# Peptides against a protein of PDB entry 6IDX, part 28

Target 1, 380 residues: chain A of PDB entry 6IDX
Amino acid sequence: KELAKLSADVTFATEFINMDGIIVLTRLVESGTKLLSHYSEMLAFTLTAFLELMDHGIVSWDMVSITFIKQIAGYVSQPMVDVSILQRSLAILESMVLNSQSLYQKIAEEITVGQLISHLQVSNQEIQTYAIALINALFLKAPEDKRQDMANAFAQKHLRSIILNHVIRGNRPIKTEMAHQLYVLQVLTFNLLEERMMTKMDPNDQAQRDIIFELRRIAFDAESDPSNAPGSGTEKRKAMYTKDYKMLGFTNHINPAMDFTQTPPGMLALDNMLYLAKVHQDTYIRIVLENSSREDKHECPFGRSAIELTKMLCEILQVGELPNEGRNDYHPMFFTHDRAFEELFGICIQLLNKTWKEMRATAEDFNKVMQVVREQITRA

## One batch from the design tools (peptide; aimed at target 1 K141 N191 N324)

Design b2_p14_5_s2 (made by RFdiffusion4, then SolubleMPNN; from b2_p14_5, 6 letters changed)
Fold by OpenDDE base, seed 5:
Structure b2_p14_5_s2 (fold): chain B 380 residues (1-380), chain A 14 residues (1-14)
Amino acid sequence: as target 1 above (380 residues)
Amino acid sequence: SRQAQLDEVAKRLA
């Protein structure tokens, strides 16, 4: 107990480390000797002292043994009554993951996000916070391939559901520390959109062009069976498509693929448009047809609006940026939807279309409408 | 002007 308190002092820490004191603490954990009458209390203080000593940055985290890692991971993966041991074990694992890629690899083999979810189903918000912090650390340090797998996993859907039900909808106010970890989780998840945001459309890729054609089909041929193969379009049909692409509000009516060559938002804008068209078809058709039938110069260009809105949402959500330590703002929608970004886009495009109508905007007012919409989104 | 009216509506909607 006194050692744990003194370990917060840098002078004491330096002297204690110079006497190999930290090695003694690691060996106490490694021994796993549950035979002592006060083992739990002793272990809690040992872990506290170890963490405080390591926080001085005098000793590399890479000094820890695989046996130590397994013991700490064991305290997290096994049902334990001692909240203090669990809390310190989560914090130690977080620090290991954040400070060493080699320790990340070892820890990622010993623990799963699924095991950490069990610590979210408790009433203790501190344990919940440290569990999310460790999940965030694992997600941050994961290779890109594994990061995408983690986000798409059933465990991640379950994680969002558990956070929603046990943290956000809990009977307790969310503390600043928890709010920060929820923000971090949101940022790390939205950063998976960066690849699509930075992917340029290839105007020569037929598969990508077929998506644009599908947007046209859904808007204008919604009653027509897809069995009419798009391939045999006469020159008259090509001219019809140019008119349809104008009605869809693309900037390039001849080749709408050119509108998706700018990054950001690149292909992510097309993904959002396709999601809206397939999942919210009635909303999509309404937005397109309300503007396609207007000849009064008050048409809201859907294609242009969707692209610029996607870019704006990426800017607001800071897609591709690392989480900031001082931020604690998170969107509850992130935990209510599997495709939260696309759903947010679907809400915001309706807001944009409404705001455009209320402003009686024309194409010249486009940037002004976008400024108003930005303010509306950032205040919601 | 149309611009002033747009600015007023913009302020109301923002």
Scores: peptide ipSAE 0.178, ipTM 0.878, DockQ to the pose 0.015
OpenDDE base, seeds 1, 2, 3, 4: peptide ipSAE 0.179, 0.171, 0.176, 0.178; ipTM 0.879, 0.877, 0.878, 0.879; seeds 1, 4 fail the geometry check

Design b2_p14_5_s3 (made by RFdiffusion4, then SolubleMPNN; from b2_p14_5, 6 letters changed)
Fold by OpenDDE base, seed 5:
Structure b2_p14_5_s3 (fold): chain B 380 residues (1-380), chain A 14 residues (1-14)
Amino acid sequence: as target 1 above (380 residues)
Amino acid sequence: SRQEKLLEVAKKLA
């Protein structure tokens, strides 16, 4: 207990480390010897002292043994009653993950997000906070391939549901520390969109062009059997498609693929359009047809609007930016749906279309409409 | 002007 208190002092820490004191603490953890009276209390103070000593940055985190990692991971992965040990173990694992890629690899083999979710199903907000902090650390330090896997995993759906039900909708006010961790998790989740946001469409990729054609089909041929493969349409069909792409509000109505070559938002805009068209088909068709039937200069160009809105949402959500320590603004909506970004897009595109109509906007007013929509989204 | 009307609408929608 006294050691744990003194370990917060840098002068004491320096001298204690110089005496190999930290090695003694690590060995106490590694031994796993439950034979001592008051073992839990002793261990809690040992872990506290270890963490406080390491927080001075005098010793590299890479000094820890695999046995130490396994013991600490064991305290997190096993059912334990001792909240103090669990709390310190979560904090130690977080620090190890954040400070060393080699330790991240070892820890990621010993613990799963699924095990950490169990610590969210408790009434103790401190434990919940440390569990989310460790999840965030693992997510931040994961290689891109593993990060996507973590995002797509059933574990993430479950994680979002558990956070929503046990943290956000809990009967207790969210503390600043928890709000920060929820913010971090949100930012890290949005950063998964960065790849698509920065992916340029290849105008020569037929599969990508077929998506644009599918947008046209859903809007204008909704009753037509999908079995009508886009056969070699006569010149009349090509001219028809150019008209359809104009009605869809693409800037390049001759070759809509060119509208997706700008990054950001690149292919992410096309993903949002396709999601809207497939999941919210009635809304999509309504937006397109309401504007395509207008021969007046008051048409809202869906394609252009969807691209610029996707870009705007990426800017508002700071997609591709790292979490900031001073921020705690999280959006509960992003925990309610698996495809929350695309759902947000679907809400915002309707808002944009409404705002365009209410403003009686023309193509010249486009930037003004977008500014109003930005203000509406940021205040909501 | 059209611009003033748009600004008024923008202020109401903002």
Scores: peptide ipSAE 0.012, ipTM 0.522, DockQ to the pose 0.014
OpenDDE base, seeds 1, 2, 3, 4: peptide ipSAE 0.010, 0.012, 0.017, 0.000; ipTM 0.471, 0.452, 0.510, 0.269; seeds 2, 3 fail the geometry check

Design b2_p14_5_s4 (made by RFdiffusion4, then SolubleMPNN; from b2_p14_5, 5 letters changed)
Fold by OpenDDE base, seed 1:
Structure b2_p14_5_s4 (fold): chain B 380 residues (1-380), chain A 14 residues (1-14)
Amino acid sequence: as target 1 above (380 residues)
Amino acid sequence: SRQEQLDEVARRLA
């Protein structure tokens, strides 16, 4: 207990570390000797002292043994562990993951996100916070392949559901620390969109061009079979498509694929449009047809708007940026939908169309409309 | 002007 308090002092920490005191603490954890009547209390103070000592940055985290890691991971994976030990063990694992890639690899083998999700189903918001913090650390330090696997896993849907039901919709106010961890999780999840955001469309890729054609088909030929792929279309068919691409509000009416060559938002904008067209077909058709029937130059260019809105959402959500320590702003919608970004896009594109109509905008007013929409989105 | 009207609506919607 005294050691845990004194370990916060850098002078004491330096002297204690120089006396191999930290090695003694690690060996105490490694021994796993439960023979003492006050083992849990002693262990809790040992883990506290260990954290405080390591927080001075005097000793490398790589000094810890695999046996130590297994003991700490054991305290997190066992259902009947004392809350005080669990909390400190989660914090130690978080620090290990954040400070050492080697320790991350070892920890990722010993614990699963599923085990950490069990600690979210408790009423203790501090335990929930440390559990999310460790999930965030694991997600941050994961290799890109594993990060995508973590995101695609049934564990993420379950994780979001558990967070929504037990944290966000809980009967307790969200503390700043929890809000920060929810923000971090949101940022790390939206960063998975970076690849698509930075992927340029290849105008020569037929499969990508077929997506643009599918957008046209859904908007104008909703009852038509998709099997009517544009074969060797006569010049009249090409002219019809150019008209349709103009009505869709693409900047390049001849080759809409060129509108997706700019990164950001690259292919992510096309993904959003396709999602809207397939999942919210009535909304998509309504937006396109309401603007395509206008002869008054007050048409909202859907294609251009969708691209610039996708870019704007990426900027607002800081896609590709690391989480900032001082931020705690999270969107509950992120936890309500499997495709939260695409759903957010679907809401925001409707807002954009509404704002365009209310402003009685023309194509010359495009940037002004986008500025207003940005302000609306950032205040919501 | 049209621009003034646009700016007024923009201020109301923002």
Scores: peptide ipSAE 0.145, ipTM 0.867, DockQ to the pose 0.015
OpenDDE base, seeds 2, 3, 4, 5: peptide ipSAE 0.135, 0.144, 0.144, 0.143; ipTM 0.863, 0.867, 0.866, 0.866; seed 3 fails the geometry check

Design b2_p14_6 (made by RFdiffusion4)
Pose (drawn by RFdiffusion4):
Structure b2_p14_6 (pose): chain A 370 residues (1-223, 234-380), chain P 14 residues (1-14)
Amino acid sequence: KELAKLSADVTFATEFINMDGIIVLTRLVESGTKLLSHYSEMLAFTLTAFLELMDHGIVSWDMVSITFIKQIAGYVSQPMVDVSILQRSLAILESMVLNSQSLYQKIAEEITVGQLISHLQVSNQEIQTYAIALINALFLKAPEDKRQDMANAFAQKHLRSIILNHVIRGNRPIKTEMAHQLYVLQVLTFNLLEERMMTKMDPNDQAQRDIIFELRRIAFDAETEKRKAMYTKDYKMLGFTNHINPAMDFTQTPPGMLALDNMLYLAKVHQDTYIRIVLENSSREDKHECPFGRSAIELTKMLCEILQVGELPNEGRNDYHPMFFTHDRAFEELFGICIQLLNKTWKEMRATAEDFNKVMQVVREQITRA
Amino acid sequence: ARAAQEKAAEEARA
């Protein structure tokens, strides 16, 4: 108890650390008997002292043994134990992950997505905060080529709805540190879109060109002389600036292939809305048609700007958009809603092609005021 | 903790 008190003082901590005092603590956790059952209070003070000593930055986190790591991960992976032990255990794992790529790799193997998510279902906000913090730390430290798989795994176990039901709509008001972790989670989540945003279409890749052909087919085949007239104009009546080679329009980065993903999502998941928008504007040879392809690409870019896809998380922000915690595909759903808004605003302005940038500005103002 | 998260994010981005 006394060690937990004094270890926050650097003057004391240095003395104790210079006698390998941290090893006394790690050895106790590695091999001490009945720690959770008979000595939980002692164990809580031990973990408090350990974290306080390590927070002085005198020694590397890489000093910790695999045995110590496994024991701490064990306290998190178990059907919940004492709250004080769990809080400190989650905190120790977060610090290990943030401070070492090697520790991240070992910890990622010792704890499951389901075990982490289950700790969000406790009524204690600090336990919830550290759980989200550990999840954020795993995302921050995951290799670029593994982060997407991790997101899918957490999504399949319902991380989003659990956060919505147990944190955002929970009884206890969200305090500042929890709000910060929600902000970080949202930033990391939006940043999963960044690679596709910056990926150019290869116009010479037939498979990619066939995606645009499929997009056009879904809409034009819902319309016969009128259908024929649409196809003679290649992709003009789908609204692409490059009428003959729309794949070139997707070389603009941002938004790149993310725009294509959004269009395909709208066509497949919301086929009626996609057909309505395209057919209201595919036979319009007055200058008043709203160009779908050009509008979708620019809207995708605008949403990426509004939502700050690609921005790094920082210390100063605690903001988040709660509606993104209400749908697994909220970004794509937002695209669909905004493309309908864009078409409504376009008609309200009796807009022509020359008004394209003005309409996009009004849409930007509409979205950002909402 | 926040500084460590920001540092980890800058490293991951590099």

Design b2_p14_6_s1 (made by RFdiffusion4, then SolubleMPNN; from b2_p14_6, 8 letters changed)
Fold by OpenDDE base, seed 4:
Structure b2_p14_6_s1 (fold): chain B 380 residues (1-380), chain A 14 residues (1-14)
Amino acid sequence: as target 1 above (380 residues)
Amino acid sequence: MAKLMEEAAKEAAA
């Protein structure tokens, strides 16, 4: 207890570290001595002293043994652990993950996100906060492949559901620390969109072109009797597609793929369009056909609008930016659905289409409409 | 934004 208190002092910490005191603390934890396990308070103070000593940055986190990591991970993985030990253990693991990529790998082998989710199913918001903080650290330090796996995993669906039900919809006010961790998790989740946002469409990639063709098919062929044989010559077919791509509101009516070569938003805009067309087909068809049938120059260009809206949403959500300290702005809706970004896009594209009509906009007013829509989204 | 997010959450849950 006294050691834990004194370890906060840099002068004491320096001298204690110079006396190999931190090595003694690590060995006490490593030994799993029945003494420390029987005296939860003594272990909690040992872990506190260790953490406070390490917070001075005098000793590298890489000094810790695999045995130490296993002991700390063991305290997090055990169902019946003292709250004080659990809190310190989560904090130590977080610090290890944040400070050392080597320790991250070792910790990621010893603990699962599933085990950490169990610590969210408690009434103690402090434990919940430390558990999310460690999840965030693991997510931040994960290699891109593992990060994507963490995001797509049933673990993340379950994580979002548990956060929604036990944290956000809990009967307790969200504290600042928890709100920050939810913000961090949200930012890290949005940063998974960065790859697609920065991916240029290859105009020569047939699979990507087939997606654009599928957008055309969903919009126009769903109403056309399949009996019109595709036998009209290749030129008439190309001319037909150019008309359809104009009606879809692409800037490049000849080759809509060129509209997706600009990054941001790159392929992410096409992903959003395809999601809208498949999941909200009636909304998609309505937006496209309503604007395609207009002869009054007040048609809203869907393709262009969808691209610029995707870019705008990425800017508003700060996609590709690291989480800032002191920010606590999280959106509960992003914990309600796996494809919450695409759902937000679907709402915002309807808002854009409505705003375009209300403004009686033409193609020359495009930037003005987008500015109004930005203000509507940011104020709403 | 919060209202739009709530609307999106309702549509996503339907």
Scores: peptide ipSAE 0.039, ipTM 0.755, DockQ to the pose 0.025; fails the geometry check
OpenDDE base, seeds 1, 2, 3, 5: peptide ipSAE 0.038, 0.038, 0.038, 0.037; ipTM 0.753, 0.751, 0.751, 0.751; seeds 1, 2, 3, 5 fail the geometry check

Design b2_p14_6_s2 (made by RFdiffusion4, then SolubleMPNN; from b2_p14_6, 7 letters changed)
Fold by OpenDDE base, seed 1:
Parts: C-alpha cells; structure tokens; sequence
Structure b2_p14_6_s2 (fold): chain B 380 residues (1-380), chain A 14 residues (1-14)
C-alpha cells in the first residue's frame, strides 16, 4: 500500500527502479495465483505499484515476461471477485497494448473481445470503462486486416449492442472517462470507412458500373412495367442513360463513374447511395424523381449532393483521424446500428434536399447550400 | 447532430 502510493513520485520511482524493485514486483506476479490468491489486497497493491512505476516511462514495457502477461490476462479472463485486481489488470493490459506492438501481439493471443464483453455487462462503470479502454487499445493497435475482421465480426455487433444496452442506456450518468472511451471507440469505428473513402472508382470495372446502373434502374425502372422497354437501338439506349444520369444529378452525366474517382469520398459515396436506394428505396425514389421532374433550374443534383455530403460527413466525423485526448463527444446512434453512417447519410441527404428547396437554390448556390447544411448537421 | 442521430436511430430500428 505504501509502495503503491510512493510509486506515484518520480524521485521514489527512479530510485526504486534503480534498485531493481520493478523486477521484484513482476516476479511476485509471475510466481502464480496460489501464493497471491489468498492475498488479494497485496496483489492489488502490487499491480498498482507496478502501474504507477511504469507510468513514469523510465522502464520499457518490453521488459515484461510472457509469464507476467499470462498472469495479468488470467486475472481478466477468470471470474475473479476482486474488482481492484480486475481494474488494475485491465489498465496494465491497456498500457501494454498502447506502448508495445510486441506486447499487443502476445495479449491478442491470450485475450478475446468476447472475454472483455463480460466486463461490460456489470453495473460497475469503472470496470466497463477499463474494459472499453482495453478494447479500444486492441482496436487501435490491431493491424489493418485484424481491424477489419474485428469490425466485421459478429463480436462487434454484439459489442455495440452490449455498450448500448448496458452503458449508454444504463441507469447511471455517463462519466467523463467513459464518454472519452465511447468517443475513442466511435472514432476507431469511423476509421473503418477510410478504406472505402480513399478507394477510387475504376471507370473500367464493370461491377462498379453496374452499381451506378442499378441506381438508375431503381430510380426510373422500378415503377415501369418491364413490357414497355422499347427495343430501340444501342445508341438510343446510351442517349437515354445520359438523360437519366443527368436527372440523377451526376456531374459527369455521360460517365457517372468519373464522379467517384476523386478521393475523398471515393467509393464510400457510392456505397451510401446504393444503401439509400436499397434500404430506403421510397426515400431515394422520392428525392430523385422530385428533382428530376423540375424544369425551373431549382433541381437539387442528387449525385453531386450525395458525393459532397459523404465528404462533409467524413470531415465532421473525422474519418481517418486518430482520437484526441480530452474529447468526450460521442454519438449514441453509432451504437444502434452496424450501418449507422449510411443511416446518418440517409437523413442528412433528406435535410440537404429540404434545405435546397427552402433556399430556392440553383446549381450556382450549391456551395452555399452545403455550408448551411454543414451548420445544420453540426448543431443538430 | 443529436436530433439527426436520434432520427437515424429510429429509421435504422424500423
């Protein structure tokens, strides 16, 4: 206990470390559960002292043995009654993951997100905070392939559901520390969109072109009885499609694929448009047809608007940016649905379309409308 | 933002 308190002092920490004191603490943990299991308080203070000593940055985290890591991971994976040991063990694992890629690899082999989810289902918000902090650390330090696997895993659906139900919708006010960890998790989740945001459309990829054609089909052919597609020659079909792509509000109405070659937002804009068209088909058709039937130059160009809105949302949500310390602004919506970004896009595109009408905007007012919409989104 | 998010959460749950 006294050692744990004194370990917060840099002078004491330096002297104690110089006396190999930290090695003694690690060996106490390494000696295994049987000697320390009857001394839960002593173990909790040992872990506290170890953490406080390591927080001075005097000793590299790479000094810790695999046996030490396994013991700490064991305290997190085992149904232990001691909350203090669990808290300190989660914090130690977090610090290990954050400070050493080699320790991350070892910890990622010893602990699963599923084991950490069990610590979110408790009433103790401090335990929940440390568990999310460790999940965030593992997510942040994961290689890109594993981040995507973590993202796509049913485990993340479950994780978001558990966070929503047991943390966000809990009967307790969210503390600043928890709000920060929820913010971090949100930022890390949005960074999964970065790949698509930075993916250029290949105008020669037929599969990607077929998506644009599907957007046209959903907007213009879904209500048309399949019988009346007149067998007019290939050139008349191309001319028809050019008109349809103009009505869809693409900047390049001859080759809409060119509108998705700019990154950001690249293919992410097309993903949002396709999601809207498939999941919210009535909303999509309404927006497109309402603007396509206008002859008054007050048509809102859907394709252009969708691209610029996707880019704007990426900027507002800081897609591709690392989480900042001291920020605590999280959005509960992003824990409600796996495709919450696309759902937010669907609402924001309706807001944009409404704002365009209210402003009586023309194509010349486009940037002004986007500024007003940005302000509306950021205030709402 | 918060109102738009609440609306999006409602639409995503429907």
Amino acid sequence: as target 1 above (380 residues)
Amino acid sequence: MAKLQEQAAKEAAA
Scores: peptide ipSAE 0.038, ipTM 0.752, DockQ to the pose 0.025; fails the geometry check
OpenDDE base, seeds 2, 3, 4, 5: peptide ipSAE 0.036, 0.033, 0.036, 0.033; ipTM 0.744, 0.738, 0.744, 0.734; seeds 2, 3, 4, 5 fail the geometry check

Design b2_p14_6_s3 (made by RFdiffusion4, then SolubleMPNN; from b2_p14_6, 7 letters changed)
Fold by OpenDDE base, seed 1:
Structure b2_p14_6_s3 (fold): chain B 380 residues (1-380), chain A 14 residues (1-14)
Amino acid sequence: as target 1 above (380 residues)
Amino acid sequence: MAKLQEEAAKEAAA
């Protein structure tokens, strides 16, 4: 206890480390002795002292043995009753993951997100905070392939559901530390969109062009009885499609694929448009047809608006940016749905369309509408 | 953002 308190002092820490004191603490944990397991308080203070000593940055985290990692991971994976040991073990694992890629690899073999989810289902917000912090650390330090696997895994859907139900909708106010960890998790989740945001459309890729054609089909052919597609020659079909792409509000109505070659938002805008068209088909058709039937120059260009809105949302959500310390602004809505970004896009595109109408905007007012919409989104 | 979701949820339920 006294050692744990004194270990917060840099002068004491330096002297204690110079005396190999940290090695003694690590060996005590490594020994797994029935003595430390029976004396939960002694173990908790040992772990506290170890953490406080390591937080001075005097000793590299790479000094830690695999046996030590296994013991600490064991305290997190075992149904231990001691909250203090669990909290300190989670914090130690977090610090290990954050400070050493080699330790990350070892920890990622010993601990699963599924084991950490069990610590979110408790009433103790401090344990929940440390568990999310460790999940965030593992997510942050994961290689891109594993981050995507973590993201796509049923485990993340389950994780978001558990966070929503046991943390966000809990009967307790969210503390600043938890709000920060929820913010971090949100940022890390949106950073998975970076690849698509930076992916240029290939105008020669037929599969990508077929998506744009599907957007046209959903907007204009979904209500048309398949019988009345008149066999008009290939040139008349191309001219019809050019008109349809103009009505869809693409900037390049001759070759809409060119609108998706700019990054950001690249293919992410097309993904959002396709999601809206497939999942919220009535909303999509309504937005497109309301603007396609206007002859008063007050048509809202859906294609252009969708691209610029996707870019704006990426900027607002800081897609591709690392989480900042001291930020605590998280949005509960992003824990309600697996495709929360696409759902947000669907909400915001309706807001944009409404705002465009209310402003009686023309194509010249486009940037002004986007500024108003940005302000509305950021205040809401 | 939260208000936008609440409004959209109300419009989708109407």
Scores: peptide ipSAE 0.042, ipTM 0.752, DockQ to the pose 0.020; fails the geometry check
OpenDDE base, seeds 2, 3, 4, 5: peptide ipSAE 0.036, 0.037, 0.041, 0.040; ipTM 0.716, 0.727, 0.743, 0.739; seeds 2, 3, 4, 5 fail the geometry check

Design b2_p14_6_s4 (made by RFdiffusion4, then SolubleMPNN; from b2_p14_6, 7 letters changed)
Fold by OpenDDE base, seed 1:
Structure b2_p14_6_s4 (fold): chain B 380 residues (1-380), chain A 14 residues (1-14)
Amino acid sequence: as target 1 above (380 residues)
Amino acid sequence: MAKQQEAAAKEAAA
C-alpha cells in the first residue's frame, strides 16, 4: 500500500527502479499463481505499484516477460477476481498494448474481445471503462487485416449492442472517462471507412459499373413492367442511360464512374448510395423521382449531393484522424446500428433534399445548401 | 450532433 502510493512520486520511482524494484514486483506476479491469489489486497497493491512505476516512462514495457503477461491476462479471464485486481490488470494490459507492438502481439494471443465483452455486462462503470479502453487499445494497435476482421466480426455487433444496452442505456450517468472511451471507439470505428474513402473507382471495372447500373435499375426499372422495355437499338439504350444518369444527378451523366474517381470520398460515396438504394429503397426512389420529375431548375442532383455529403460526413466525423486526448464527444446513434455511417448518410441525404426544397435552390446554390446542411448536421 | 452531444453530456453530468 505504501509502495503503491510512493510509486506515484517520480523521485521515489527513479530510485526504486534503480534498485531493481520493478523486477522484484514482476517476479512476485510471475511466481504468484498460488501465493498472491490468497492475498488479493497485496496483489492489488503490487499491480498498482507496478502500473504507477511504469507510467513514469523510465522503464520500457518490453522488459515484461511472457509469464507476467499470462498472469495478468489470467486475472482478466478469471470469473471470480477481485475488482481492484481486475481494474489494475485491464489497465496494465492497455498500457502494454499501447506502448509495445511486441506486447500487443502476445496479449492478442492471450485475450479475446469476447472475454472483454463479459466485463461490459457488469454494473461497475470503472470495469466497463477499463474493458473498453483495452478493446480500443487492441483495435488501435491491430494490423489493418486484423482491425478489419475485428470490425466485421459478429463481436463488433455484439460489442455495440452490449455498450448500448449496458453502458449508454444504463441507469448511471456516463463519467468523463467512459465518454472518452466511447469517443475513441467511435473514431476508431469510423477510421475503418478510410480505405473506401481513399479508394478510387476504376471506370473500367465492370463490377463497379454494375453498381451504378443497379442504382439506375432500382430508381427507374422497379416500377416498369419488364414487358414494355422497347427493343430499341444499342444507341437508343445508351442515350436512355445517359438521360437516366442525368436524372440521378451525376455530374458526369455520360460516364458516372468518373464522379467516383475523386478521393475523398471515392468508393465510399457509391457504397452509401447502394446501401440507401437497397436498404431504404422507398426513400431512395422517392428522392430520385422527386428530383427527376421536376422540369424546373430546382432539381436536387442526387448523385452529386450524395458524393459531397459523403465527403462532408467524413470531414465532420474526422475519418482517418487519430482519437484526441481529452475529447469525450460520442454519438449514441453510432452504437444503435452496425452500419451507422450509412444510416447517418440516409438521414442526412433526406435533410439535404428537404433543405434544398426549402431554400428553393438551383444548381448555382449547391455550395450554399451544403453549408446550411453542414450547420444543421453539426448542430443536431 | 451538438445537441445530441450536449444531451449526452447533460445526461453524463446528471
Scores: peptide ipSAE 0.038, ipTM 0.687, DockQ to the pose 0.030; fails the geometry check
OpenDDE base, seeds 2, 3, 4, 5: peptide ipSAE 0.037, 0.036, 0.034, 0.038; ipTM 0.667, 0.628, 0.641, 0.622; seeds 2, 3, 4, 5 fail the geometry check

Design b2_p14_7 (made by RFdiffusion4)
Pose (drawn by RFdiffusion4):
Structure b2_p14_7 (pose): chain A 370 residues (1-223, 234-380), chain P 14 residues (1-14)
Amino acid sequence: KELAKLSADVTFATEFINMDGIIVLTRLVESGTKLLSHYSEMLAFTLTAFLELMDHGIVSWDMVSITFIKQIAGYVSQPMVDVSILQRSLAILESMVLNSQSLYQKIAEEITVGQLISHLQVSNQEIQTYAIALINALFLKAPEDKRQDMANAFAQKHLRSIILNHVIRGNRPIKTEMAHQLYVLQVLTFNLLEERMMTKMDPNDQAQRDIIFELRRIAFDAETEKRKAMYTKDYKMLGFTNHINPAMDFTQTPPGMLALDNMLYLAKVHQDTYIRIVLENSSREDKHECPFGRSAIELTKMLCEILQVGELPNEGRNDYHPMFFTHDRAFEELFGICIQLLNKTWKEMRATAEDFNKVMQVVREQITRA
Amino acid sequence: SRRALQEKAALEAK
C-alpha cells in the first residue's frame, strides 16, 4: 500500500527502480499464489505501484517478460475478476501496446475480440474507457495490412452496437476521457477509408471497367427506344464527364475507388433510389440533368473532407458524430442520403451543368449545418 | 500522457 502511494513521486521511484524494485513486482505477478482469491487487494496495489513506476519513463517497456504479459492478459481474458484488478490490467496492456510493437504482437495473440468487447458491458465507466482505449491502441499499432481485418472482426462481434447501447445510451453521462476515446475510435474508423480514397482506378483493368458497365446496366435496363438512345451516348447519361472512358474519372484521388465503392453500394443495397436518380436524369437533354457520375465522385470527395478521412487523431479533440454508431455501414448510408439531397437541391435550384460547383457548395452548407 | 502516447503511435503508423 505504501509503495503504491510513494511510487507516484519520482524522487522515491528512482531509488526503488535502481534496486530492481520493478522486478519485485513483476516476479510477484508472474509467480505469486492465490493472488486473485486471497490477495486481490495486495495485487491491486502491486499493479498500481507497477504502473506508477513505469510512468516515470526511466525504464523501457520492453523489459517485461512474456510470463508477465501473459499473466496480465489472463486477468483481462478471464470471466471478469475484481474491478480494480481489471482496470489496472487493461491500463497496463494499453501502455504496453502503445510503447512497443513487440508487445503489441504478443498481446494481440493473448486477448480475443469477444473478451475485450465484453468489458464494455460492465456498468463501470472507467472499465469501459480502458477497454475502448485498449481497442484503440490495438488499432493504432496494427500494421497497415492487418487493421482492416481487425475492424471486421470487431464488427462481427457487434462492437458498434455494444458501444451504442452500453456507452452512448448508457445511464452514466459520458465524461471527458470516455468522449476522447470515442473520438479516437471514430477517427481510426474513418481512416479505414483512406487507402481506397487514395487508390486510382486502373482504366486498363477490364475487371474494373466492368464494374462501371454493371452500374450502368442496373439503371438503364430498368427503363425501349429511350433505352437505346441512352446507350448510344455511352456513359454520358450516367453523368460521367468522360463519356466514353468513365474509368478515367476514377483516377482523381481523392476520392478514387472509394467513390466507385459508394456508387456500387447505392446500386446494390438501395437499387430503387439508384434507379430513380439515374432515370430522372438520363433522358434529360435539356441542360438541367443532374450528372450522377460526376456528382457521386465530387460528393464522395466532399464527405471525405467533411468527415476528415485521413486526419490523425490528436490530443485536443473529444468530438464525434453519434449517428455513425448506429449503422454498420454508416459512411455508405450517408453517401446515399447525401446523393438524394444533392439531387433535391439540384432540382430546387433548377440547376444546369454550369451551376455544378454552386450546387455542391449549397449541399456542403446543408450537410455541415446539419 | 495517455493521449500523447496515442498521438505518438498514430504518427508512427504513417

